# Ledger of designs, part 47: peptides against a protein of PDB entry 7Z53

Target 1, 150 residues: chain A of PDB entry 7Z53
Amino acid sequence: PRIKNQADCIPFFRSCPACPGSNITIRNQINALTSFVDASMVYGSEEPLARNLRNMSNQLGLLAVNQRFQDNGRALLPFDNLHDDPCLLTNRSARIPCFLAGDTRSSEMPELTSMHTLLLREHNRLATELKSLNPRWDGERLYQEARKIV

## One batch from the design tools (peptide; made by RFdiffusion4, then SolubleMPNN)

Design b2_p15_5_s2 (from b2_p15_5, 11 letters changed)
Fold by OpenDDE base, seed 1:
Order: structure tokens, then C-alpha cells, then sequence
Structure b2_p15_5_s2 (fold): chain B 150 residues (1-150), chain A 15 residues (1-15)
């Protein structure tokens, strides 16, 4: 496992569709996935937050990405701007602020941080592809359509 | 499906 601190891990449900008695496991996994795929943790459940999570500098329908760091050229979550940033206060040596996400717990839970990062990248990938397919779509349309696919 | 992809990603993150 990539996550070293297993005590802070969020358990993910796994299914064995070919195994008898796996209905509960399958359902739990589906429910967890669908709840997560609601993607409110990525896009934000409140409109002000949702707007802050978007890249409003263009009409590409992209989510905002980190302006300081990249992962080998790949996007990372943007930093939040908190007065009393708990991430800065907790780990003073790292001096890395909390990430801005639909779920404020993203920086507190490595699994959420990673997943949100992946979904951020996926959204932006989809938006980019949709722009290629539909050049006339504005940023709002691209954002909404990509969000629907995610 | 996307759900399957997400599940795969979740599994990968747990490794």
C-alpha cells in the first residue's frame, strides 16, 4: 500500500460478483462509489465553493489546478487560502497549505487527496476532449458536460 | 464503466 499510515485510511468496499453471498459487498461498494461519484467532494456542493474550484480564467471548463506544483507535469489540487490553515499549523516543517477541494477534509485524508487529484485530472481531460469535439461550447457547457461524465 | 474505473483506482490507492 502506498498509504503508510493505515490508521487514517478510509476503508473501501470490494466486491466479488462471482462469489455467493456477495450482494451486500457489491451493494456497499456501489453505494460508496455512487456517493463518491456524486463528486461533490470534487466539485463542491455549494455554489460559492464550486466556483472557487473552477478555472475562471478561460472558457475551457476546467477545474482550477495548483499554480505552484505539478506532479511530473500532471495537475495537483489548488491550495486553499485559510487564515488559520490547519495543514500549516500541524506540519510546520513542510509548510504546505491545505488543498482546496469540495471536501475540506481532502488534505487530512491522503486517500481523499489522491482520489480528488485523479478526478481533477479526469475532469480536465474530459473537458479538453469535449472542447476538441465541440469547439463552440463555452466554458460553462464544457464544465457541466464533463461533470456529468465524471 | 466509470464506476469500475473508480473502483480500480481506489484499489490502486490502497496498495
Amino acid sequence: as target 1 above (150 residues)
Amino acid sequence: SYAEELAALQRALNE
Scores: peptide ipSAE 0.014, ipTM 0.422, DockQ to the pose 0.025; fails the geometry check
Fold by OpenDDE base, seed 4:
Structure b2_p15_5_s2 (fold): chain B 150 residues (1-150), chain A 15 residues (1-15)
Amino acid sequence: as target 1 above (150 residues)
Amino acid sequence: SYAEELAALQRALNE
């Protein structure tokens, strides 16, 4: 999506493949990364994880959001509940656990954290719009329809 | 229509 407000921009950086000499080949993989969103990174590829990523407290079809922190009113990823949380082990003074996402690497790569956060917000935005358009839809329907669009 | 609105949402999400 095109970000209209530059203040809301989240920078993403990708590694550029090295090319032999001055010859540049077609970067199909990079193009795929820029043009395709694998939603499994956000929603999870396993049903137990997928359920944990959802907000089950209502019938709005939303993904779960962080209950402790927000970004100027905008949603952040929820925290995971790992037995041996590597994020907590890295910086015990901060006491910030790893984020919960479809990809467990979300907290390891800031780019993934940002992407997951963005897509979380987009899902919830879309689900909210779908609720407005279809007031009788339950949470499951809203979640699934939003997921298909993302 | 609903279809048009949904399409608009899709476009907005993908921009």
Scores: peptide ipSAE 0.017, ipTM 0.549, DockQ to the pose 0.020; fails the geometry check
Fold by OpenDDE base, seed 5:
Structure b2_p15_5_s2 (fold): chain B 150 residues (1-150), chain A 15 residues (1-15)
Amino acid sequence: as target 1 above (150 residues)
Amino acid sequence: SYAEELAALQRALNE
């Protein structure tokens, strides 16, 4: 893997299902990604959750990012606010709560956490570029257009 | 496409 230091990032790995280098395999993976990204796991399937996952402090159409931690300047998922946070209970010395995402399993499965993190970064990148290309678009337009590109 | 770029990124991360 390109990322060799696993200490400063969440591990991300996707295996090739069959016949490495096959065009069919690549297409199947793309189709799986497209279906996986009905985006509900990233954007939330319910409107209240979707709003909680957005950065509503500006009109940039961004998803909310972690306010305490970054990955070498790159965004991480925001933390959830759970009464009995299982992530805090798992390792009490780490003091890291569960992440907020469309899928509640994001903190339980590092692979999902990393995937959601990448999609978060991509959405915010797209929204930023769309803002540059369309300065008059408001946050809702930017958010929806970036979501559609996914 | 977006999906293709994401797939390429995933492949790069697996190396």
Scores: peptide ipSAE 0.019, ipTM 0.431, DockQ to the pose 0.023; fails the geometry check
Fold by OpenDDE base, seed 3:
Structure b2_p15_5_s2 (fold): chain B 150 residues (1-150), chain A 15 residues (1-15)
Amino acid sequence: as target 1 above (150 residues)
Amino acid sequence: SYAEELAALQRALNE
């Protein structure tokens, strides 16, 4: 699409120029949106993080979900375990820690949190459906195949 | 069991 006002724009297409004069938050949003296709914000780019994002308690190929809270029965992102949790420090009254995702910015912007949550649910939905279609697949196969579809 | 967990997850994901 054509960008008319590049002062407050967020480019989506690869060929579109970055908006000038953006702060760190805006730049993070741009980077997250441009890297949407690889879904690294959901699965993590490094193996140790990727393993922490998975449910390793079964062979269902699922991503880990929050064990304390749900959204009307639907999954939420798991909590991280940070030494100095910036989410807890930001609002002492809320007492809600940062979420764990493939992107460290998952809890910094509500838009990213929502998107990560949506894709978490979609992955788990796909993995569950793939298990029904392929009962012999183990957790690793289910996880990888669902990841390819997302 | 594994089957019970799968069924529970399927129900939760479909809500």
Scores: peptide ipSAE 0.014, ipTM 0.490, DockQ to the pose 0.038

Design b2_p15_5_s3 (from b2_p15_5, 12 letters changed)
Fold by OpenDDE base, seed 2:
Structure b2_p15_5_s3 (fold): chain B 150 residues (1-150), chain A 15 residues (1-15)
Amino acid sequence: as target 1 above (150 residues)
Amino acid sequence: SVRDELAELQRRLNE
C-alpha cells in the first residue's frame, strides 16, 4: 500500500510482488517518494554541508560534481568520504561509495539519488547561464541566484 | 522551475 501519512513513516512507497494462484508473477519493484520535494535535500540545510556540496575551486557558483564518473558526459553527485562507508559495505563488489548530498538518505534510495542528480545538473546549468548573462557576478552570487531559480 | 515540475510529479504519484 502507498504510504500517505508522512508524519508516521518515511514518505516513500514500495510495491510488492504478487503470486496469484499457481503462477508466480514478479512485478517491477517501484519505489517512489510521497512527500513534497524540498530543495534543501540538494543544497543542504546546514552550512558546513552546504559548503561541502559546492565547488569552491572557482567563482562559478557551481555545486560539486563527481570527479571519477559521469553519466554520458553529464554530472553525477560527488562521493562522500566516510571512513566506514555503508554503501561500500552493502555491496562490496560494486565498490561504489555513498554519494554526498543535502539529504543523507540520498544513497539509500535510488530515486532520491536521481532527483538530486537532476537538480545538481540544473543548478549548474543555471549558474553557467547566469554567468554568461552576468559576467561580473562572483561565485556566491551565482550560487545563490541559481538556488533561487531551482 | 525544475522543483515545481518535480513537485507535480510527486503529486501525481500520490493520487
Scores: peptide ipSAE 0.016, ipTM 0.381, DockQ to the pose 0.022
Fold by OpenDDE base, seed 4:
Structure b2_p15_5_s3 (fold): chain B 150 residues (1-150), chain A 15 residues (1-15)
Amino acid sequence: as target 1 above (150 residues)
Amino acid sequence: SVRDELAELQRRLNE
């Protein structure tokens, strides 16, 4: 496993196990719609961080996106503003600072960065759709409802 | 779904 510290794992609730009769080491999952994944790594578990991860310049309930780069028109994670930015120190020629995300590991593992990016895009997509469906909702409502769906 | 994708990514990260 890439993540060595279990404390760094993202908590989620899984469906009930269905173990094979002769094998106790593996199990199948029973489909349950009540199971969910905690996306706190995207939104931040602390209120100050959560606010910094949001686009507060409008009432669209969006997460902040990178202001310098896009991926073929798609959003990327915003950059953090760190004193002695370790990401800048690792590759001085690239001049790419650390990403800002709910999980500080976002810039340490490319797979995690991809996950954050995916969920960022999905949140903003959902918020946009919710705005279309509910034009009277303010940014806070849009943000919270989109967060619940993610 | 987003949850399925996240679950898959999380699984891969934990391997």
Scores: peptide ipSAE 0.016, ipTM 0.391, DockQ to the pose 0.027; fails the geometry check
Fold by OpenDDE base, seed 5:
Structure b2_p15_5_s3 (fold): chain B 150 residues (1-150), chain A 15 residues (1-15)
Amino acid sequence: as target 1 above (150 residues)
Amino acid sequence: SVRDELAELQRRLNE
């Protein structure tokens, strides 16, 4: 499900469009959403990014989750470690950085954030269930199998 | 499937 908790509002930023009113911006957004359907934007299309999106602290095959915030007990995307984090610049008092995801625009569009969050939760749910069903599977197996199901 | 749900979500977002 999409993020419903609006009480604990995490600030988002939106980049200024280069050509307001142009179909280019719309096209880019649509393309991003289309590519998201194959879940590549959640897991990362490149191995280094994929590894950074995983929880490597255990053998549960989980994706990394936010260590500071939760949505009514449910997981949120982990934060990125950008030097010049635009999300931090939008509200310096809040000190909330951008989310880490396969799409850098995840923090710019709440809809994308919600979608990524949904898939994050689903993956971790599946991995947890698979662990219960297959206790001998290691983290890599759990991660890959859950990824295939998503 | 999850992918089907996402496809539906995308459809709604594109409207």
Scores: peptide ipSAE 0.015, ipTM 0.382, DockQ to the pose 0.021
Fold by OpenDDE base, seed 1:
Structure b2_p15_5_s3 (fold): chain B 150 residues (1-150), chain A 15 residues (1-15)
Amino acid sequence: as target 1 above (150 residues)
Amino acid sequence: SVRDELAELQRRLNE
């Protein structure tokens, strides 16, 4: 990997901790790259997760964004709501929860976090543009059309 | 597509 400072491990639920130098991490990385083809890493492969990743407060077809933090006005991934959040347990001083994404490994690898963030922003940009071009489309139509383009 | 372009970027970032 391009990033060399990968010493931290994340203790996942009901499984061994995912360490950057472990076979689990390597396998997860390969699986994430493979799943990128259909963008399931962004939108989720299961309907309950897909719904949780959407902004359901309006009819704009947007994905949910972080409600606590932004990057100079740009969107960040929303936080997950895990009971025993492994990200909080790994670094107690940072007090930053795991991010929620279509791929649960998004917080494990900074590369994936960045990629998910970019695709989140792109989806929301596309949905916004589609809304401007098609004011009569509802949130479901906007979401699906943006998803097809991404 | 956006996915195709970013797939290459992700590959490079994970090397």
Scores: peptide ipSAE 0.018, ipTM 0.396, DockQ to the pose 0.023; fails the geometry check

Design b2_p15_5_s4 (from b2_p15_5, 11 letters changed)
Fold by OpenDDE base, seed 4:
Formats: sequence, structure tokens, C-alpha cells
Structure b2_p15_5_s4 (fold): chain B 150 residues (1-150), chain A 15 residues (1-15)
Amino acid sequence: as target 1 above (150 residues)
Amino acid sequence: SYADELAKLQKELNE
């Protein structure tokens, strides 16, 4: 589900908060939606990124989740590890780094962040269910099968 | 353990 408790919300980085009009935002949203078919925005289109987005500590086929924050016990996107984190630079008081997601814009647009979060949770839910149904599947199988369903 | 982790995850997903 969506992040309901705003107290648990994480600040966002906005690349162009003062941009005139909504064209950029609309375009970004459209692009994100178009990629929804293959869910590359969630899983990443590049293998190194895809690996970083996965939970490799077990064979459950899960996507990585935030290790610092949760939304009423529910998962949030993991943080990226950027040397010059623009999210930290933009909002120094919050001191929250950018999210790591398949779409690099995940921390820039709340809509994308929310969607990615939901899909993250859905993937992990599916993977968990698939593990229950197929106990002998390894993490790769679970991950791939869940990815196909999402 | 693995089982504990799985149980924890399952609990979190079902909340």
C-alpha cells in the first residue's frame, strides 16, 4: 500500500523545483509508465543495478529494502550510496540520501517513489508467496518469477 | 536463522 503515515515519509530530492510548467514532470511520469510493462523502473535495466536492487543476503528472491526506515512496518526503497548525494545536498536538514531504484528519478518525484515502493512491496509479496508454493526454488527463480508477474 | 527471517518477512508482508 501507499505510504499512509506521513510521519514515516522520507524527503525527496527535486531536480528542478522551480521549473516552469509541468511538462517535465508529465514527461517523466509518462516515461516511467511506459517502462511499467517490463518494470525496468523497479528492477533496473542494467545488470549491475539490478543486482544492487536485490536482497542478496538470502535465497528468497527479494528486492532490497531500506535498512533504516519503514512505513508502519512496511518496506521502503533502499538508499543509494552516492558520493555527492544530491538529495543530501538539496535538503541538508533532513539528511536523507537518495533512494536506489531502477529509475534514477525515484527520489525526485514523489509519484515515482510511491509507485516504486508499492511495486517493491508487491514483488516481495509475490516472491514470498512463490517461495511458499515452491519451497525448492532458489532466489534467482523466485526473483525472476515474481518479476514476471509484476 | 533462515526460518526466522522468512517468518519475519512474511509477518511484515501480511501486516
Scores: peptide ipSAE 0.014, ipTM 0.479, DockQ to the pose 0.043
Fold by OpenDDE base, seed 1:
Structure b2_p15_5_s4 (fold): chain B 150 residues (1-150), chain A 15 residues (1-15)
Amino acid sequence: as target 1 above (150 residues)
Amino acid sequence: SYADELAKLQKELNE
């Protein structure tokens, strides 16, 4: 759905070494978040990429999060590991690499980066809730069920 | 939401 009233929106700020900083407000409704978003942007359309986007160190079915930075305690997208990282090449002083996401455009468009971040957080929230409800589910089951909901 | 409904169903199935 189209967002016309931003009174109930949640704010999100993103800085980019190659792009200007963006401060956006998004309506706090999961249906609004997914209305114009292909979930493949978050999870990846190829199996090798999908595996790299997952946290494989446990059986919680979580997506990987940034290991260096957080946003006031909340998760950020992980960094990619690119040879000749375009984000580093664009702004040498910032020294911030590109983010890793299912869509390669994530670091090119701050709006997409913000959306991916929100959906990352939502997936991990859902996986955590599903784990609480179904303690015997393994990481694969949790990941797949959370992915179906998003 | 769908997530809430699913959570309710899962809770009922686990009881």
Scores: peptide ipSAE 0.017, ipTM 0.447, DockQ to the pose 0.019
Fold by OpenDDE base, seed 2:
Structure b2_p15_5_s4 (fold): chain B 150 residues (1-150), chain A 15 residues (1-15)
Amino acid sequence: as target 1 above (150 residues)
Amino acid sequence: SYADELAKLQKELNE
């Protein structure tokens, strides 16, 4: 069932509120799918972003997860730290910032958020398994190898 | 620690 009370939902920034199902949305989705091939949507295509998407607190090769919220115990994307966070501006009452992902549109389309979340979980799963299989691998190796498999 | 992170991750994966 659809949740009618937007205050109880995670707000998403819409680039075109007047055209939610327009060709723009379709185009964005296609772009997201193309990025899916190289998983840049998850890992980021630029090194600075890629580093920010990683859990750098250990040598497990994990992607960063949300430190405030979980989805029934499962990982969510981390929040970004935008100075002018459009997600916060979209729904002032919710006070939920944009998610941080390789795709800057992560908080514009819930579908992308969901996919990124799933791939985040998958990466971390793979990294964990790789660590088990290769205990001597450091975080960089685990991260890279998991990235190749995803 | 690794153990803590692993436990956290395992919890996430199992739920």
Scores: peptide ipSAE 0.016, ipTM 0.500, DockQ to the pose 0.044
Fold by OpenDDE base, seed 5:
Structure b2_p15_5_s4 (fold): chain B 150 residues (1-150), chain A 15 residues (1-15)
Amino acid sequence: as target 1 above (150 residues)
Amino acid sequence: SYADELAKLQKELNE
């Protein structure tokens, strides 16, 4: 994976910028994106939403992923289930419903959606690793611990 | 469009 457009650089990790190049302007952009990221936008600030964002089919502490589509084998955000889906109304030809995320604006801004997607993948990666390290942890523990790291 | 931009960004992130 690589970022072709430097202006679209996203901070995957605090210690490892996504873009290979080091430039002041690029760094400023990355910092701006980092400051914008809030865990509540990924996990939801309300408990009902937080529960809907989780994969409750197992005890792996994972966030829910899209059940219809993947991006080159990688997870995408799950679709929301809105009666009047504004995303479908905006572009009827695309027929892509809104994504379900902690921030309702996730589908309004592709940049934000991408960020959420990356953090979703990171959470699930961490949860998987934590399960390997702590096989007796239940889904709640795995979810919470991964959430703390993200 | 939103879908096009999303696809573009997702592709860039996964290359």
Scores: peptide ipSAE 0.013, ipTM 0.393, DockQ to the pose 0.043; fails the geometry check

Design b2_p15_6_s1 (from b2_p15_6, 9 letters changed)
Fold by OpenDDE base, seed 4:
Structure b2_p15_6_s1 (fold): chain B 150 residues (1-150), chain A 15 residues (1-15)
Amino acid sequence: as target 1 above (150 residues)
Amino acid sequence: VEAAQRAAQQAFLSL
């Protein structure tokens, strides 16, 4: 192996192959996360994560936002609460934790962080507008309807 | 804030 020190390895697991439907030599993986495109990168694919991504302090159907930082009044991704936060370990001076998003890779690349931030903002915008249009909707309905649009 | 986020991300990418 090219990497001699196993401590330098990241434990990635390859997805299971889908059943071959034809003589196509291209390996397709099984989607075991969600049955359809549902913006799981924003909302998560698991209920506990989805709940952690939501602002549960009110009935506005909003996603959770950063409590420490804003971008000129605009929301940023909330921080995760990881025991061994790699973001804190790598840059101790900045003391910026990894971001919490539906996709755990949200902190790996600035482009991903940006996209997750944009989609979070869009969800919250949609939920806010939906609340304005439908004052009687509860937080769950607002969240789900905004999610359907995203 | 942007600089801090970029710095954190760059540090991660440097791993």
Scores: peptide ipSAE 0.000, ipTM 0.217, DockQ to the pose 0.031
Fold by OpenDDE base, seed 2:
Structure b2_p15_6_s1 (fold): chain B 150 residues (1-150), chain A 15 residues (1-15)
Amino acid sequence: as target 1 above (150 residues)
Amino acid sequence: VEAAQRAAQQAFLSL
């Protein structure tokens, strides 16, 4: 961050401005997301993030799930691994880190978190069903086909 | 407030 004295600042950051040539009349933000409807809030817009969101321990094409908590046996979003985790700052007693999803805002409000969680579960359901229907498919194909459906 | 938000989230996910 440009501001070095962060002790007196709320850790909100403005989007980087987009500068379309010589037209600087309206400040627009740079789009860092995929420009098409692809459920990037679930899968991410960048390959490194997309890989981190996947369960790579097997060939089932699943997304990663929370390793500490479940909802009556149902999956929850995995936790992120942030150096200065803002979620840990909001409730220091709970010690609950931010969730990891394709959209970095997944922890901003419960409604959004719930939608991300629902879509995570749906992907994993689809991948599981696709595996049942197509036992010879590998994890990559299962993941991609489930992603196309979501 | 945060406890209420968490409770609301859990209730939503339990439906």
Scores: peptide ipSAE 0.000, ipTM 0.216, DockQ to the pose 0.030
Fold by OpenDDE base, seed 1:
Structure b2_p15_6_s1 (fold): chain B 150 residues (1-150), chain A 15 residues (1-15)
Amino acid sequence: as target 1 above (150 residues)
Amino acid sequence: VEAAQRAAQQAFLSL
């Protein structure tokens, strides 16, 4: 059940257990990440998330960027759209949502946020350069080739 | 670094 009183309690839900076989004595969580070195922290481990992380408004193969803020003209991570956004809940005066990235921990600490931001910028840089070198490539090809390089 | 990003980071760390 969801805890509705957020004044005294923070709703904290344990990860789903993995039950691969019989006679399990140790509870392990289901792995929500890919096992490959595929930069899933940038691109997501699930297809729906991967699509949400992309800029689908054009054929440039870009990742989505923040629409409200920039860092001296440089891209920032887009905001997530969470029903119960912990960033909004913690500091209601700031009204800054959590960031959307391939890894949900992107907003947990500045170092993670910075790395996610850097890799997002690098992807978009690569996709842009690849487009200039290969004008006939569509957005899917550009995205995938940039992703392979990252 | 954008002030908004810093604010988000601070907000999350204050949980």
Scores: peptide ipSAE 0.000, ipTM 0.198, DockQ to the pose 0.033
Fold by OpenDDE base, seed 3:
Structure b2_p15_6_s1 (fold): chain B 150 residues (1-150), chain A 15 residues (1-15)
Amino acid sequence: as target 1 above (150 residues)
Amino acid sequence: VEAAQRAAQQAFLSL
C-alpha cells in the first residue's frame, strides 16, 4: 500500500460506478435519486421511504412530524429509526436521534435541517389548505397535489 | 380547483 502507517488509516470506500456504454470512458457514480426535479429531498426517491415520511394515521395527506418535540408549536422533522444512529453516537448525552427526511443528509448540518423542516411545514400547510378547499379529496390526492405544488 | 392550485403555487413562490 502507498500509505505505510495503517494505524492512522480511516476506511473510506469509493462510490459504486455506473456501467456506461462502450463510448463513455469517464467513471460516474450510480444515481440513486430520481432523475427529475420532484422535491425528492422532501419526499424521498424510493416508495418505502416515501411512505415512511407520510402521516398515514389519517386522510389529510400530511407528512409525518416529530412526536416528541415542536418549535414553539410548529412541526419538526420526525426522528429516524436507525440501528446505529450517528446522531445518537455523536452526542450520547443529548440522546437526540437523526431526523427522517427524503434526503439522508437532513441531519448533517442545521441549514439542511432547517430547509427540510421548512418544506415539511409548507407541504402540511398546503395539504391542509387543499383539504379545506376540497373536502372530498382523500389523503392520497391531498398528498400528491400538495407535492406537485412544492 | 385549478384557480386554487394556481393561487397556492403563487403563495409558495412568494415565500
Scores: peptide ipSAE 0.000, ipTM 0.191, DockQ to the pose 0.022

Design b2_p15_6_s2 (from b2_p15_6, 10 letters changed)
Fold by OpenDDE base, seed 4:
Structure b2_p15_6_s2 (fold): chain B 150 residues (1-150), chain A 15 residues (1-15)
Amino acid sequence: as target 1 above (150 residues)
Amino acid sequence: EAAEQAERQRAFLSL
């Protein structure tokens, strides 16, 4: 192997292949996350993460937002809580932790960060409007209905 | 009430 020191390796598991058709030469992986387009990059594909991404302090069905920073009054992604935060390690002067999103790659590129931020804002906008239209809806329903629209 | 809520949501989605 090219890499001799295993300590330099990142654990990675290749997905199992889906059953190919007779003339399919492209290897497709089995989808083991979600069975439909559900914006899991925003909401997460695991229940604990999904809960952490939500604002659970009220019944407004909102996603959690950054508590330290805003963009001209607009929400930003919340920070993650990582022991060895690579964002803090790579840019020590900025001292900006990695963002928490449904997709763990949210902090790897500004484009992804921007898209996640946009969709977070859109969800919260939708949930807010849905609450206005349906005052009796609880936070779970607001969250789920907004999620369906996103 | 459920019907009214459904109508409100449909109205919102039509905007």
Scores: peptide ipSAE 0.020, ipTM 0.578, DockQ to the pose 0.021
Fold by OpenDDE base, seed 2:
Structure b2_p15_6_s2 (fold): chain B 150 residues (1-150), chain A 15 residues (1-15)
Amino acid sequence: as target 1 above (150 residues)
Amino acid sequence: EAAEQAERQRAFLSL
C-alpha cells in the first residue's frame, strides 16, 4: 500500500527487485546503471537521459546547465521535470526542484550535488578547450572526447 | 595541421 500521508514523509520509492535465480533467496535491487567506471553519474546510463543532459542547441558538445540560476557566473546543474518531485515536496517554501544529472540521487546530499556540479563544469571546460584546439570538430565529437577525459 | 593540433592537444592534456 502507498503511504497516504505525504506531508510527513520524504517520498523515497523502493527499488524494484532483481529477478531471482533458482537458489537466490536474498532480495537484490535491479541494476539499471552501467557497471563499469564511465562517469555515468554525469552522463547517464541510458541514451534518452544522456540526450536530456546535453545542450543540443549548438555544436559545442556541452552539457545542459541551469537556466534560472548561476553561481557567480558559474554553471549549476539543470533542474529536472518530475511529476512528483521529492525536492519540491521536502522543502515546500524553497520551491527548488531536484537537479537533473546522470545519477538520480544528485539532489540527495549537498556534497553529492557539488560533485555533480563540479564534473559538469569540468566537462564544459574540456569541451570548450577542445573546441579551441580543434575548430573543425562537431558537437558530438567534442562531447564524446570530453566525456572520455572526465 | 594535424601534427600541430596533436601537439596542442597533448600540451593541454598535460596541464
Scores: peptide ipSAE 0.016, ipTM 0.484, DockQ to the pose 0.019
Fold by OpenDDE base, seed 5:
Structure b2_p15_6_s2 (fold): chain B 150 residues (1-150), chain A 15 residues (1-15)
Amino acid sequence: as target 1 above (150 residues)
Amino acid sequence: EAAEQAERQRAFLSL
């Protein structure tokens, strides 16, 4: 640290150095407080939304998944419950609602939908593995630790 | 178009 006397300093760290595998002398930084990947599209940016995105029916720390459809046994994004659902109005014959997501655009952009789905699957995988390793962890701990890793 | 998008999604998710 630049400050030598740290007795009166607050021990708060936000970043750590990252060096590329080249002779470039530029010192880059990576976020040390949050995930390297901004997964706000998965977890939401606000607490009420974040809670709605979780599977609260058990203590497994899982994100909510689609209850109607799966992709060869793999999870898909859950549907939202919107009044005058734009997705239902767009194609009335398909009757497919909008997805519930941390990013409201997840139903508008297939690429974002795919990324969200992938990260949702990864979260649930991680939470499941963490539960196996730590059987006494409750759902909140499992969720937070999985979220931290994602 | 929707079918093509769905296949692209599946392909991406299978990586």
Scores: peptide ipSAE 0.005, ipTM 0.243, DockQ to the pose 0.027
Fold by OpenDDE base, seed 3:
Structure b2_p15_6_s2 (fold): chain B 150 residues (1-150), chain A 15 residues (1-15)
Amino acid sequence: as target 1 above (150 residues)
Amino acid sequence: EAAEQAERQRAFLSL
């Protein structure tokens, strides 16, 4: 192979193609995301991911936040748990793992990370306010209603 | 170390 140093390489695989009908000749990828506007970049498109993004330790309907770091008392995105974390590989000195969000690209660029952080904070703010207004709502309802507003 | 990581994270996020 042309590339000799493979130790620092990030594995990248071509997406699987969708199989079009007879009239479509353009190659498209298989869609793994929701096809409607549902803020899936915040909440995920799959149930296992959606569950991992939630704070399930209480009935407040909150999204999970970083347990190690805060920004002057403000919440940050939780870290993902990746075997080969590309964020750690690309900048070993920073020692900052990739963030966990509904969109897997949340750590691709600082601007996107910031937006995900803001939306996480907004969800948690909304859920908190909804709890104050509706003390009898359980965590699931709080989460879903806040999600609808976002 | 934790404080340093927090600062790097804030710098990265530009928050």
Scores: peptide ipSAE 0.000, ipTM 0.280, DockQ to the pose 0.038

